# Designs tried in a protein design run: peptides against a protein of PDB entry 3ESW. Part 57

Target 1, 322 residues: chain A of PDB entry 3ESW
Amino acid sequence: NNIDFDSIAKMLLIKYKDFILSKFKKAAPVENIRFQNLVHTNQFAQGVLGQSQHLCTVYDNPSWHSIVLETLDLDLIYKNVDKEFAKDGHAEGENIYTDYLVKELLRYFKQDFFKWCNKPDCNHCGQNTSENMTPLGSQGPNGEESKFNCGTVEIYKCNRCGNITRFPRYNDPIKLLETRKGRCGEWCNLFTLILKSFGLDVRYVWNREDHVWCEYFSNFLNRWVHVDSCEQSFDQPYIYSINWNKKMSYCIAFGKDGVVDVSKRYILQNELPRDQIKEEDLKFLCQFITKRLRYSLNDDEIYQLACRDEQEQIELIRGKTQ

## One batch from the design tools (peptide; aimed at target 1 L13 Q311)

Design b2_p25_1 (made by RFdiffusion4)
Pose (drawn by RFdiffusion4):
Structure b2_p25_1 (pose): chain A 322 residues (1-322), chain P 25 residues (1-25); non-standard residues A184 YCM
Amino acid sequence: as target 1 above (322 residues)
Amino acid sequence: ERIEELKEKNEEAFKENIEKFVEEL
């Protein structure tokens, strides 16, 4: 009995596919209650549910993608990307070009395109002039800025001239293309959309302890890669936990293809208690949403995606890539 | 056009990587 593995191996891969295609089916009403209910037992759940709605489908918008592309200096971007490919791009330029592009976009965005804003500059006094602004709080948007999905307008008084500069906080990323300033918040909103406009596979990563950033899929490194525009950072998920010494509890990724707990990629010390939701319930929550996010996908798509997800679980469950 | 081509290449590369990953299982 030379036991035939190649037979048993080829078989199984077949059986596995059925197991997978079954998993991403239906929404049998049994687990539906578990969902509609959990979203009332727990707000961390309602939190993730709400964000999934604001953040997964939103950046897939051709109208926007095109405007961003019109607006960006593609000649400049691609020239530099090409210049860096010139100083050899790995023996296997095996979709490495895509990585060089993301890196250059980070540079352009930070060194060139967008600008940080703690207190705003005075609208009437010069440009470099923010530290003589004392804030008078926040309030609702006026008629004009109401168009751009704004909730809060921070207003400031200039002690040197008396005029009031205002700093609306927008969510319409197309509006940010114009204003070209803000904090992680909008820096990240626009940067996610920018990444999506090159047709890249992109995600919005949310840290409960008040930071946001991106994840991009590098076909070259065939895994998700951490992208933080504010820090012009490429593959440095440790940056928060170690370099900054920031304490963190949870990290959640959002995208068109799904919602995934990516904590393990980032919270690699200074771990805070995860005391917000039964860990079993969180796994369920993401799975149900990811499943829901894929009813209209076909079998080949449902499967290829589920494998990428699995490849990721092993990466996180373990301590490394591969 | 160039961006569409890059997207298509990335979609192809994704499918190939998934096939290679399944074979390694």

Design b2_p25_1_s1 (made by RFdiffusion4, then SolubleMPNN; from b2_p25_1, 8 letters changed)
Fold by OpenDDE base, seed 1:
Structure b2_p25_1_s1 (fold): chain B 322 residues (1-322), chain A 25 residues (1-25)
Amino acid sequence: as target 1 above (322 residues)
Amino acid sequence: SRIEELRKKNEEAFKKNIEKYLKSL
């Protein structure tokens, strides 16, 4: 009896595909009830949901992408990418050029484009006067600042001239193309939009312990890659836990196709108590939001993304992140 | 309109650069 192994393999692949697709079908009534109860009773879950409603969709704006591309020095960027690509002589793979692009965007953003702002310069005394600035506190935005999704304004007094300088914390990334300054929030917000404007697959990573960064899906490496614009860092997920010795509890990645707990990639030591939500409930929440984000996708798209998700989960379990 | 044209030009340039490097391999 010649067992047609090819026919059996094809049948097994079909059944496996159907099984994977079954996980992404419309949520059962019981799952909807569980979700509603979770976000109503757990503040952390409500926070994750609220962030997902913004971060998963806000950067998918073609008009914003166009404004970004008009604002950046594309000739300089591509010149540098071409130069580094030619120098490294990597015959290694069709998709490696995109990794060089992301590395150049990190360089360009930190070195040429954006500025770190611990304290603002005095509006009256001019550049390099931040040393003379004393914080007075924070207040709500004025009528002009409110136009640019400003939640808070830091107020500073100049010790030299006595004038007040306002530092609005803008959440509008298009306004950040003008101001070109901020802290980790402004850096990550605008840099996420920049990466998206090049058509890249990007996630925004929120850390509960007051830091934020990006992940980029490298087609060359066939995995999610850590990207921090503040640090000009590419593929160094260990920098927070090891280099900074930072204590962390949660890292959550937000993308157009899903929400993922990526804590295992970044929390390598000094783990803080994960007491904000049950692990099973967090897993359920992320899966439920991810499922909703994929409702409009076809079966092939769902299957490809599910295969990517499984590969990432295997990576996270094995501790094979760098 | 002008902004969308710049986006398209960038996307085309990106594709051409990728293709150029693929051919140089």
Scores: peptide ipSAE 0.029, ipTM 0.613, DockQ to the pose 0.061
OpenDDE base, seeds 2, 3, 4, 5: peptide ipSAE 0.007, 0.023, 0.024, 0.024; ipTM 0.343, 0.562, 0.629, 0.597

Design b2_p25_1_s2 (made by RFdiffusion4, then SolubleMPNN; from b2_p25_1, 12 letters changed)
Fold by OpenDDE base, seed 4:
Structure b2_p25_1_s2 (fold): chain B 322 residues (1-322), chain A 25 residues (1-25)
Amino acid sequence: as target 1 above (322 residues)
Amino acid sequence: SFIEKLRKENEEAFKKNIEEYLKSL
């Protein structure tokens, strides 16, 4: 009897789809109890939940996307993208164009648009005066700074003129389009919004050891791609562990469609103790939040995202064979 | 849509992997 492999494969695919979709059905009461207990008893879990409530949704703002696109030099950006795309001999309509766009956005953002701010320049003395700035500490925002979701303000005194300069740590990415300066937090915040404004699938990656970056889903590479605006880095997840020799414990990616422990992508050596939560509980937490974020999606969307998740998990287990 | 393309590609890839696995049995 000739085994109809095509018929069997189709049947298995249907069963697999049904199985995948079954995982994304409304959480059982026991799962809700487990989740509630976990976030109430584990501070790290509570932190991940709190971050997810903000980072998974904040960048999905069409009004902000419009403001971003109106603020950027799109003519320059697309001119450079088209130039590099053509130089490498690619045909128009190839999915790789988006990778060139992200690479140009990294270049544009770091070189033309945004500035790293270890210390602010003196508001009185002008540009390139940060070396004259002495930190006096941090304080709460004033009434004006508070309009832009400012959590803290770093205070500096100019050693030359004696004037005080405020460096508000704005969390409003629209304000960052004006200020055009910050550290990793401001860089990643605004750059995440920029990428989202181009209609890209983007995650915000939080590292417990005081760094943040993005991931972009490349349709050409068919995977999540490391993107660090501070480093002008594209697809270099190893830079932290290998190049910086950074010690890390957790890297958590936050996107509109899910929360994922991406630690295995970035923590290649010098792993710190993962003692903040049980691995099973972290896995459960991320899956539970992801499931909630997908409740409004149709079965096809859920299935597609689940296939992406599975591919990503396989990638994270196997490691990139370089 | 992008989702429809991805669906088709993932379904085709899964189908192919299942067919290859079944042929290896």
Scores: peptide ipSAE 0.014, ipTM 0.308, DockQ to the pose 0.093
OpenDDE base, seeds 1, 2, 3, 5: peptide ipSAE 0.025, 0.007, 0.000, 0.007; ipTM 0.413, 0.316, 0.313, 0.290; seed 1 fails the geometry check

Design b2_p25_1_s3 (made by RFdiffusion4, then SolubleMPNN; from b2_p25_1, 11 letters changed)
Fold by OpenDDE base, seed 1:
Structure b2_p25_1_s3 (fold): chain B 322 residues (1-322), chain A 25 residues (1-25)
Amino acid sequence: as target 1 above (322 residues)
Amino acid sequence: ERIKKLQEENKKKFKENIEKYLKSL
């Protein structure tokens, strides 16, 4: 009896695919009730949902991608990518070039394009006057600042001339292409849009302990890669827990195709109490939002993303970025 | 030569992505 092993293998693959796809079917009534109860009773869950409604979709704007690509010095960027790629002599596949692109975008953004703003310069005294600035507090936006999704304006007084300088905390990433300054929030917001504008798979990572960064899906490395624009950092997820000795409780990644608890990638030591939500409820919440984000995808897209998700979960459990 | 080809293919892919985004406007 010649066992047709090829036929058996094909049948097993079909059954496995069907099993994986079954996890992404429309939510049962009981799952919808659980979701509704969770987001109405748990403030952290409500916050994650609210962030997902913005961060998972806002960067998928073709008009914004155009404006970004028209604003960046693409000739300089590609010249530098070509130079570093040629220098390292990597004959390894088309996909490694994208890693070099992301590394150059990190360099370009930090060194040539965007500025860290702890305190603004005095609008009257000019450049390099931030040392003379005293914080007076924060207030709501004025009518002009409100046009650019500004929730808060930091107010500073110049110790030299006595004039007031406003530092609006803009959430409109297109306004950030003009202002070219901010802290981790503005940096990550605009840099996420920049990476998306190159057609890359990108997630926005929110840390509860007042930091934010990106993840990029490297086709060369076949995994999610840590990317921090503030630090010009590529594939260094340990910098917060180890180098900064930062205490953290939650890191949540938001992308167009899903919401994922990535805390295990970044929280290597100094873990704070995870008391904001039950672990099972957080897992359920992220899976439920991810299912909703994938409702319009075909079976092949769902299957490929599910295989990627399983590989990431294995990575996160093993504590080894492959 | 192989490096140049890979660079050109990647540049082309990114250019095509850019053009796709520009045409979707």
Scores: peptide ipSAE 0.026, ipTM 0.671, DockQ to the pose 0.045
OpenDDE base, seeds 2, 3, 4, 5: peptide ipSAE 0.000, 0.020, 0.018, 0.024; ipTM 0.224, 0.553, 0.563, 0.562

Design b2_p25_1_s4 (made by RFdiffusion4, then SolubleMPNN; from b2_p25_1, 9 letters changed)
Fold by OpenDDE base, seed 4:
Structure b2_p25_1_s4 (fold): chain B 322 residues (1-322), chain A 25 residues (1-25)
Amino acid sequence: as target 1 above (322 residues)
Amino acid sequence: SFIKELQEKNEKAFKENIEKYLKSL
């Protein structure tokens, strides 16, 4: 009997697809109970859920994408991308072009567009006066600042003129297109929106130890790529653990299609105790939220994303064995 | 601030890595 290997392979592939799709079906009642109990009893789980409700959806706003694209110097950006792309001898239409675009966006954002604000300049004395600023503390937003999703305003006094300068910590990324200054939170928030505005697959990465960055899905590299706008960094996940010698416990990625514990990509040494949640419960939580985010997707989209997730999980396992 | 020192260290390392990358091109 000639074993029709092609027929068997097709049948196995169908069964495998069905098996994968079965994992993304509506959550069982027991899973819902486990989820509810977890987010009500574990503060870290509640925090991850709360962040997912915002970060997984907020950047999928076409009106914001238009405003971003209208605000950026696209002529300069594409001129620089095309120049570097051509210099490296790449042909038009190669998937690597998007990697060049992200690298230029990192350059443009850090060098031409956005500023780091450790302390604000004095509103009265003008530019390069931040050294004269003394922190007085933080307060709630005023009536104008509150329009732009401002939770906290840092207050500074100028040692030279005595005037008060406000540094509102805006969470509205459209307001950040105007202010063009901030710390890691403002940088990552606006840069995430910028990357999304180019139609890219982007995740917001939250680190428990007070840092945030992005991941971009490179179609050329066929993986998630570390992107830090503050550092102008592309594909350097080691910078925190190795270069900074930073101690970290959790790195959680938030995207439209899922929530993923990416700690293994970034925590290479000096791991802090992961005592905020059980590992099994964190894995369950991320999978449960991911399943909810994918509920409206078709079977082909679900399958493609599941294959991507599996590849990422393999990568995250292998990265500890090298 | 500790963050500023880290940024300066990382900018230096980044410049060196970019220079290495650009020299490897």
Scores: peptide ipSAE 0.016, ipTM 0.380, DockQ to the pose 0.021
OpenDDE base, seeds 1, 2, 3, 5: peptide ipSAE 0.019, 0.000, 0.006, 0.006; ipTM 0.366, 0.320, 0.312, 0.263; seed 1 fails the geometry check

Design b2_p25_2_s1 (made by RFdiffusion4, then SolubleMPNN; its pose is not in this set)
Fold by OpenDDE base, seed 1:
Order: C-alpha cells, then structure tokens, then sequence
Structure b2_p25_2_s1 (fold): chain B 322 residues (1-322), chain A 25 residues (1-25)
C-alpha cells in the first residue's frame, strides 16, 4: 500500500494553518485578566503598552504621507534609485528596487535633508555657532511649542552674545519636516514616517539604553532589515553591540501588525540584566498586543503574517542575523 | 507576498514529509 505522503502532508498543512489561526482568535477571559494584571503591576509592561498605543498606529496617516511626498525631492530620489538599479538590479529582479529605494532614502535623509543637532546654533549669531552655546537646562514648552507635541525644551545661552536659544524636542514629525534637525529620536521619528509614506512595511525599534532605529521588511531578502537613519546604515544590526561595544538589555520593535522583542538581533554581546520583566511575561505581552492589532484582519492575512513571524523567530534563534 | 507564503508552505510540506517518514520507519 503506497502511502500517499503528499496527501497526508497536505492534511497536516491544513491542520497546521488551523492551529496557527487558533492563536489569533479573540483572547480568552484568562488571557485578558493576565494582561490587565501585568500592565497594572509591571512598569516596563505599562511602558511597552503605552509605546504600542502610539508607535503602532501614528504613522498610518494618509495626510502625513502626502505632506512627506510633497516635501521630499522625489525627482532626485528616483533618479538616484534608477541609476543604482540600472547598474546591478536587473540581474536580481524587481524586488531589489525597494532595497535601493531605502538605501537612497538613507543617503538623501542624512546628506541632503536632515541635520544632527547636539547643540543648536545661536538664533542671534547665525549658522555654525553651536560651539558657543552653553546648556542651562530644560523646561516645559511655551504656548507655540506646545502645538507640535513638544514635551521638553532645552535651553542654551550664547557665550558670545549672551542671548538665549531654545531647542524644542518636537515629537510631531510634520514639524520636523520644517525644523530638519534633531537627535536620534527626531531622526528615527521622521525617517519612520518617510519610509511609511512610500508604502513600506516599517517597524520602530526602541532600545532601553537610549537609542532608536527602524526595521524595514525587504521582499527581496524576505526578512526584516535593520535601518538606522542616523548612521545611514542598512542591514548592519551588529553596529551597536560590536562596533560601538554598547551594553543593551531590551530592543522592542513596534509596527502596525505587531510588537516583537528583537533583542536577539541586536544584542550580540555585553548583554545587560533583563530584570524589568519576566521573559515569559514579555513574550505574552508582545503576543497579546500583536493579537489585538490583528483583530480586524481576515484569516488569510493573519496566516501570512503568522508565517512571517515564525520565519523571523527561527532567524532570531538560529543567529542568522547577518 | 503570495510568493513568500508559497515558499513557506513548500518548506513546511517538506518538513512534514520528512517527519512522517521518520515516524513510519
């Protein structure tokens, strides 16, 4: 009796699909209780939830996408992408075009569009005067600054003219299209919106040790790709742990379709104690938030995303992070 | 993409066939 292995394997695949889909059904009462208890008793969990409520949805704004696309030099960007694609891209297929686009956006953003601001220039003395600026501390926003989601304003005094210069830390990415300056927070915030405005799958990665970056899902590479706008870096997840010798405890990725602990991709050495939450509780929290973000999706969309999630988890376990 | 899903399913089908062969041997 020739065992029809193909027929049995197809039946197993159907059962496997049903099993995967069952994980994304409406949360049981016990899971809701566990979630509520966790976010009320664990400060780190509350922080992750709070960030997810903002970062998972804020960049899905069509009006913002239009403003971004109207502000960027699209002719220059696409000219450069087409030029690089014409050299090497035709041999690799059409999916690589998006990787070239992200690489050009990294170049354009760092070289042509946005500025790093350690200290502001003096408003009175003009450009290249930041060396003369002394920090006086931070204060709350004024009435005008408050219109642009500003939580903190850094205050500087010019050693040359004695005037005060304000450096508002704006969280409104549309305001950042005007100011075109900031540190890692402003860079990552606006760059995440820029990538989203091109219709890309993007996650915001928060590191507990005061850094932030992006991940882009490459259809060509079939994985999440590290993207750091500050460093003009594409697919270099090792730069923090290896190149900077940075000590880190948590890296959490926030996207429209889920929240994922991506610490294993970036924390390759010098791991700090992960003492803010139990590992099982963090895994539960991320899965629970992800499940909620997917409640409106159909079974096919859920299945596709779950397959992608499984591939990512396998990648993270096998250490195949290039 | 649909293509990525098809590749994933093909890999899972191979894994299931291998596991089935191992259990039946």
Amino acid sequence: as target 1 above (322 residues)
Amino acid sequence: SKELLEKYEEEKMKEFKEELKEKLE
Scores: peptide ipSAE 0.353, ipTM 0.870, DockQ to the pose 0.658
OpenDDE base, seeds 2, 3, 4, 5: peptide ipSAE 0.331, 0.344, 0.350, 0.312; ipTM 0.860, 0.865, 0.870, 0.854

Design b2_p25_2_s2 (made by RFdiffusion4, then SolubleMPNN; its pose is not in this set)
Fold by OpenDDE base, seed 2:
Structure b2_p25_2_s2 (fold): chain B 322 residues (1-322), chain A 25 residues (1-25)
Amino acid sequence: as target 1 above (322 residues)
Amino acid sequence: SDELLKEYEEKLKEKFKEELKKKLE
């Protein structure tokens, strides 16, 4: 009896597709109750939900993408990408070109476009005066700052001239195209929008221990790739745990198509206690939010994304992030 | 991409074949 393994495998693949699609159907009443109870009783869960409501959708703005592309020196960017692509001489096709684009965007953003701001320059004394600035604390935004989704303004006094300089922490990434300065939050916010403006699949990664970065889905590498605009880093998920010896508990990735616990990619040593939520509840929460984000997608889109999710989960279990 | 999905589906088919063979042994 020659078992037609090919025919059986095809049948199993169909059943597998149906099974996967069944997971993305409307949530059962019991799942909705569990979700509501979790977000009302667990502060960490509420925080993840709140972040997902913003970070999963805010960057999908075509008007913002146009403004970004009009603001960047695209001629310089593509010239540099073409130059670096030509050096490797390998006809590895269109997929590797996008990795070169992301690497150039990292270079361009850090070297040519955006500035790190530990302390602002004095508005009165001019450039390179940040050394003279003393922090006085933080306050709420004024009427002008409030127009640009500003939650907090850091206040500094100049030791030289005595004038006050305001450093508003803008959350409007379009305002950041003008100000071109910030810390990890502003860097990651604007850089996430920049990557999205090139039509890339991008996630915003939130670390509980006061850092944020991006992930980009590389079609060439067929995986999510670590991208840190602050560090000009591409595919170096180890930099926090190993190079910085940073202690971390949670890394959560937020994208238009899902919310994923990516802690296993970045927390390689010095793991802090994961005591904010039960692991099963966090897994449920991320899956539930992901399911909601995919409710409007067709079966083929859901299936493609679910296949990508499975590949990522296998990667995270195997520790194969080279 | 459609190509990545096809590659994934082929890997899944091979995995299913391997698991089927192991269960029949």
Scores: peptide ipSAE 0.368, ipTM 0.868, DockQ to the pose 0.686
OpenDDE base, seeds 1, 3, 4, 5: peptide ipSAE 0.363, 0.353, 0.325, 0.353; ipTM 0.869, 0.863, 0.852, 0.863

Design b2_p25_2_s4 (made by RFdiffusion4, then SolubleMPNN; its pose is not in this set)
Fold by OpenDDE base, seed 1:
Structure b2_p25_2_s4 (fold): chain B 322 residues (1-322), chain A 25 residues (1-25)
Amino acid sequence: as target 1 above (322 residues)
Amino acid sequence: SKEQLEKFEKELKEKFKEELKKKLE
């Protein structure tokens, strides 16, 4: 009796699909209780939830996308992308064009558009005067600064003229299109919006040890790709652990379709104690939030995303983080 | 993408076949 292995394999695929879809059904009462208890009793869990409520949805704003596209030099960007694509891209297929676009956006953003601000220039003395600035501390925003989602203002005194310069830490990415300066937070915030404005699948990655970056889903590479606007870095997840010798405990990715612990991609050595939450509880939390973010999706969309999630998990386990 | 899903399903199907053969041998 020739075992029809093809028929059996097809049946297994159907059962697998049903099993995957079952994980994304409406949460059972016990799961809701577990979630509520976790976020009320664990500060780290509450922090992850709070970040997800903002970062997973804030960049899905069509009005913001339009403002971004109107502000950027699209002619320059596409000219450069087309130039690089014409050299090598035709042999690799059309999907590689988006990788070239992201690489050009990294170049354009760092070299032409945005500025790193360790200390502000003196408002009175003008450009290249940051060396004369002494920090006096931080304070709350004034009435004007408060209009642009500003939580903190750094205060500096000019050693030359004695005047005070304010450096508001704006969280409104549209205001950052005007100011065009900041540190890793402002860089990542605006750059995440820029990538989203081109219709790309993007996640915001939060590291507990005071750094932030992006991930982009490359259709060409068929995986999530590390993207750091501050470093003009594409597909170099090792730069923090290896190049910087940075010690890290948690890296959490926030996207419209889910929240994922991506620590294994970036924490390659010098791992700090992961003592803020139980590993099982963190896994549960990320899965629960992801499930909620996908409640409006149909079965085919859920299945496609779940298959992508499984591929990512396999990649993270096998250490195939290039 | 749909193409990526089809590739994944094809690879998964082949893995299932291999595992089934190993269990039935």
Scores: peptide ipSAE 0.148, ipTM 0.775, DockQ to the pose 0.708
OpenDDE base, seeds 2, 3, 4, 5: peptide ipSAE 0.045, 0.045, 0.128, 0.128; ipTM 0.613, 0.614, 0.745, 0.748

Design b2_p25_3 (made by RFdiffusion4)
Pose (drawn by RFdiffusion4):
Structure b2_p25_3 (pose): chain A 322 residues (1-322), chain P 25 residues (1-25); non-standard residues A184 YCM
Amino acid sequence: as target 1 above (322 residues)
Amino acid sequence: STEEEEELLEELAYLLRKLEEEEEE
């Protein structure tokens, strides 16, 4: 009995596909209650549910993608990307071009395109002039800035001239293309959209301890890559936990294809207690949403995606890539 | 028992896919 593995191996891959295609089916009402309910047992759940709704579908918008592309200096971007591909892009330029593009976009966005704003500059006094602004709090948007999905307008008084500069906080990323300033918040909103506008596979990563950033899929490194626009950073998920020494509890990724707990990628010391939700319930929560996010996908899509997810679990469960 | 068998199926399927990738190289 030379036991045939190749037979058994080829078989199983077949059986596995059925197991997978079954998993991403229905929404049998049994687990539906578990969902509709968990969202009331727990607010960390309602939190994730809410964000999934604001953040997964939103950046897939051709109208926007095109405006961003019109607006960005593609000639400049692609020239530099091409210049860096020139100084040899790996023996296998095997979709490595895509990585060089993301890196250059980071540079353009930071060095060139968008600017940070703690207190705003005075609207009437010069440009470099923020530290003579004392803040008078926040309030609702006026009629004009209400158009751009704004909740809070921080207002400031200029002690040198008396006028009041205001700093609306927008969520319409197309509005940010104009204002070209802000904090992680909008830096990240616009940068996610920018990445999506090149048709890249992109995600919004949310840290409960007040920071947001991106994840981009590198077909060259065939895995998700951490992208943080504020820090013009490419593949440095440790940056928060180690370099900054920031204490963190949870990290959640959002995208058109799903919602995934990516904590393990980032919270690699200074771990805070994860005391917000039964870990079993969180796994369920993401799975249910990811599953819901895919009813309209076909079998080949449902499967290829589920494998990428699995490849990611092993990456996180373990301590490394591959 | 069923949950264990499903976990084993997933692990095995994953390893088979990695083996196919190595053979293609």

Design b2_p25_3_s1 (made by RFdiffusion4, then SolubleMPNN; from b2_p25_3, 13 letters changed)
Fold by OpenDDE base, seed 2:
Structure b2_p25_3_s1 (fold): chain B 322 residues (1-322), chain A 25 residues (1-25)
Amino acid sequence: as target 1 above (322 residues)
Amino acid sequence: KKEEEEEMLKKLALEILKKLKEEEK
């Protein structure tokens, strides 16, 4: 009896597709109860939910994408991408072009567009005066600052002229296109929007230990790629654990199609205690939010995303076969 | 490319089926 392996494989694929689709059906009442209990009893779970409600959807704004594309020097960007692609990219096919684009966007953003702001310059003394600034603390936004989703304003006094300079921590990425300065939060916020504006699959990665970065889904590499705008870093997930010797407990990725614990990609050594939530509850939470984000998708979209999710889980378990 | 993608999907399906069998035990 020649086992028709092709027929068995097709039948397995059909059953597997049906099984995957069954997992993305409307949550059972018991799952809803578990979810509600978890987010009401666990502060970390509530935080992840709150972040997902913002980060998973805020960047899917076509009007913002248009404003971004109108603000960037697209001629310079594409000229540089074309130049780098012409050197090495033709041999690797068209899919690598997007990796060159992301690398150029990292360069352009850090070198030409955005600035790091540890301390603001004095509004009275002008440029390169941040060294003269003393922090006085933080306060709420004024009426003008509040228009741009500002939660906190850092207050600085100039040691030279005595004037006060405000550094509003804007969460509106469109305002950041104007201000063109910030710390890791502002950098990651605007850079996530920039990548989304080019039609890329992007996730916002939150680290509990006060850092944030992006992931981009490379069609060339067929995986999620670490992207840090602050570091001009592409595909270097080890920089935090190894290069910085940073201690970390949680890295959570937020995208339009899901919430994923990506801690295994970034926490390579010096792992801090994961005591904020039970591992099973975190896994459940991320899966539950991911299901909700996919409720409007068709069966083929759900299946393709589920295949991508499983590939990522395999990658995270096996370690990077670089 | 399509054949490689189908083979990759077949491998993935097999790995998932193995995991599912382990979770049912």
Scores: peptide ipSAE 0.026, ipTM 0.507, DockQ to the pose 0.082
OpenDDE base, seeds 1, 3, 4, 5: peptide ipSAE 0.011, 0.019, 0.019, 0.019; ipTM 0.424, 0.452, 0.440, 0.480

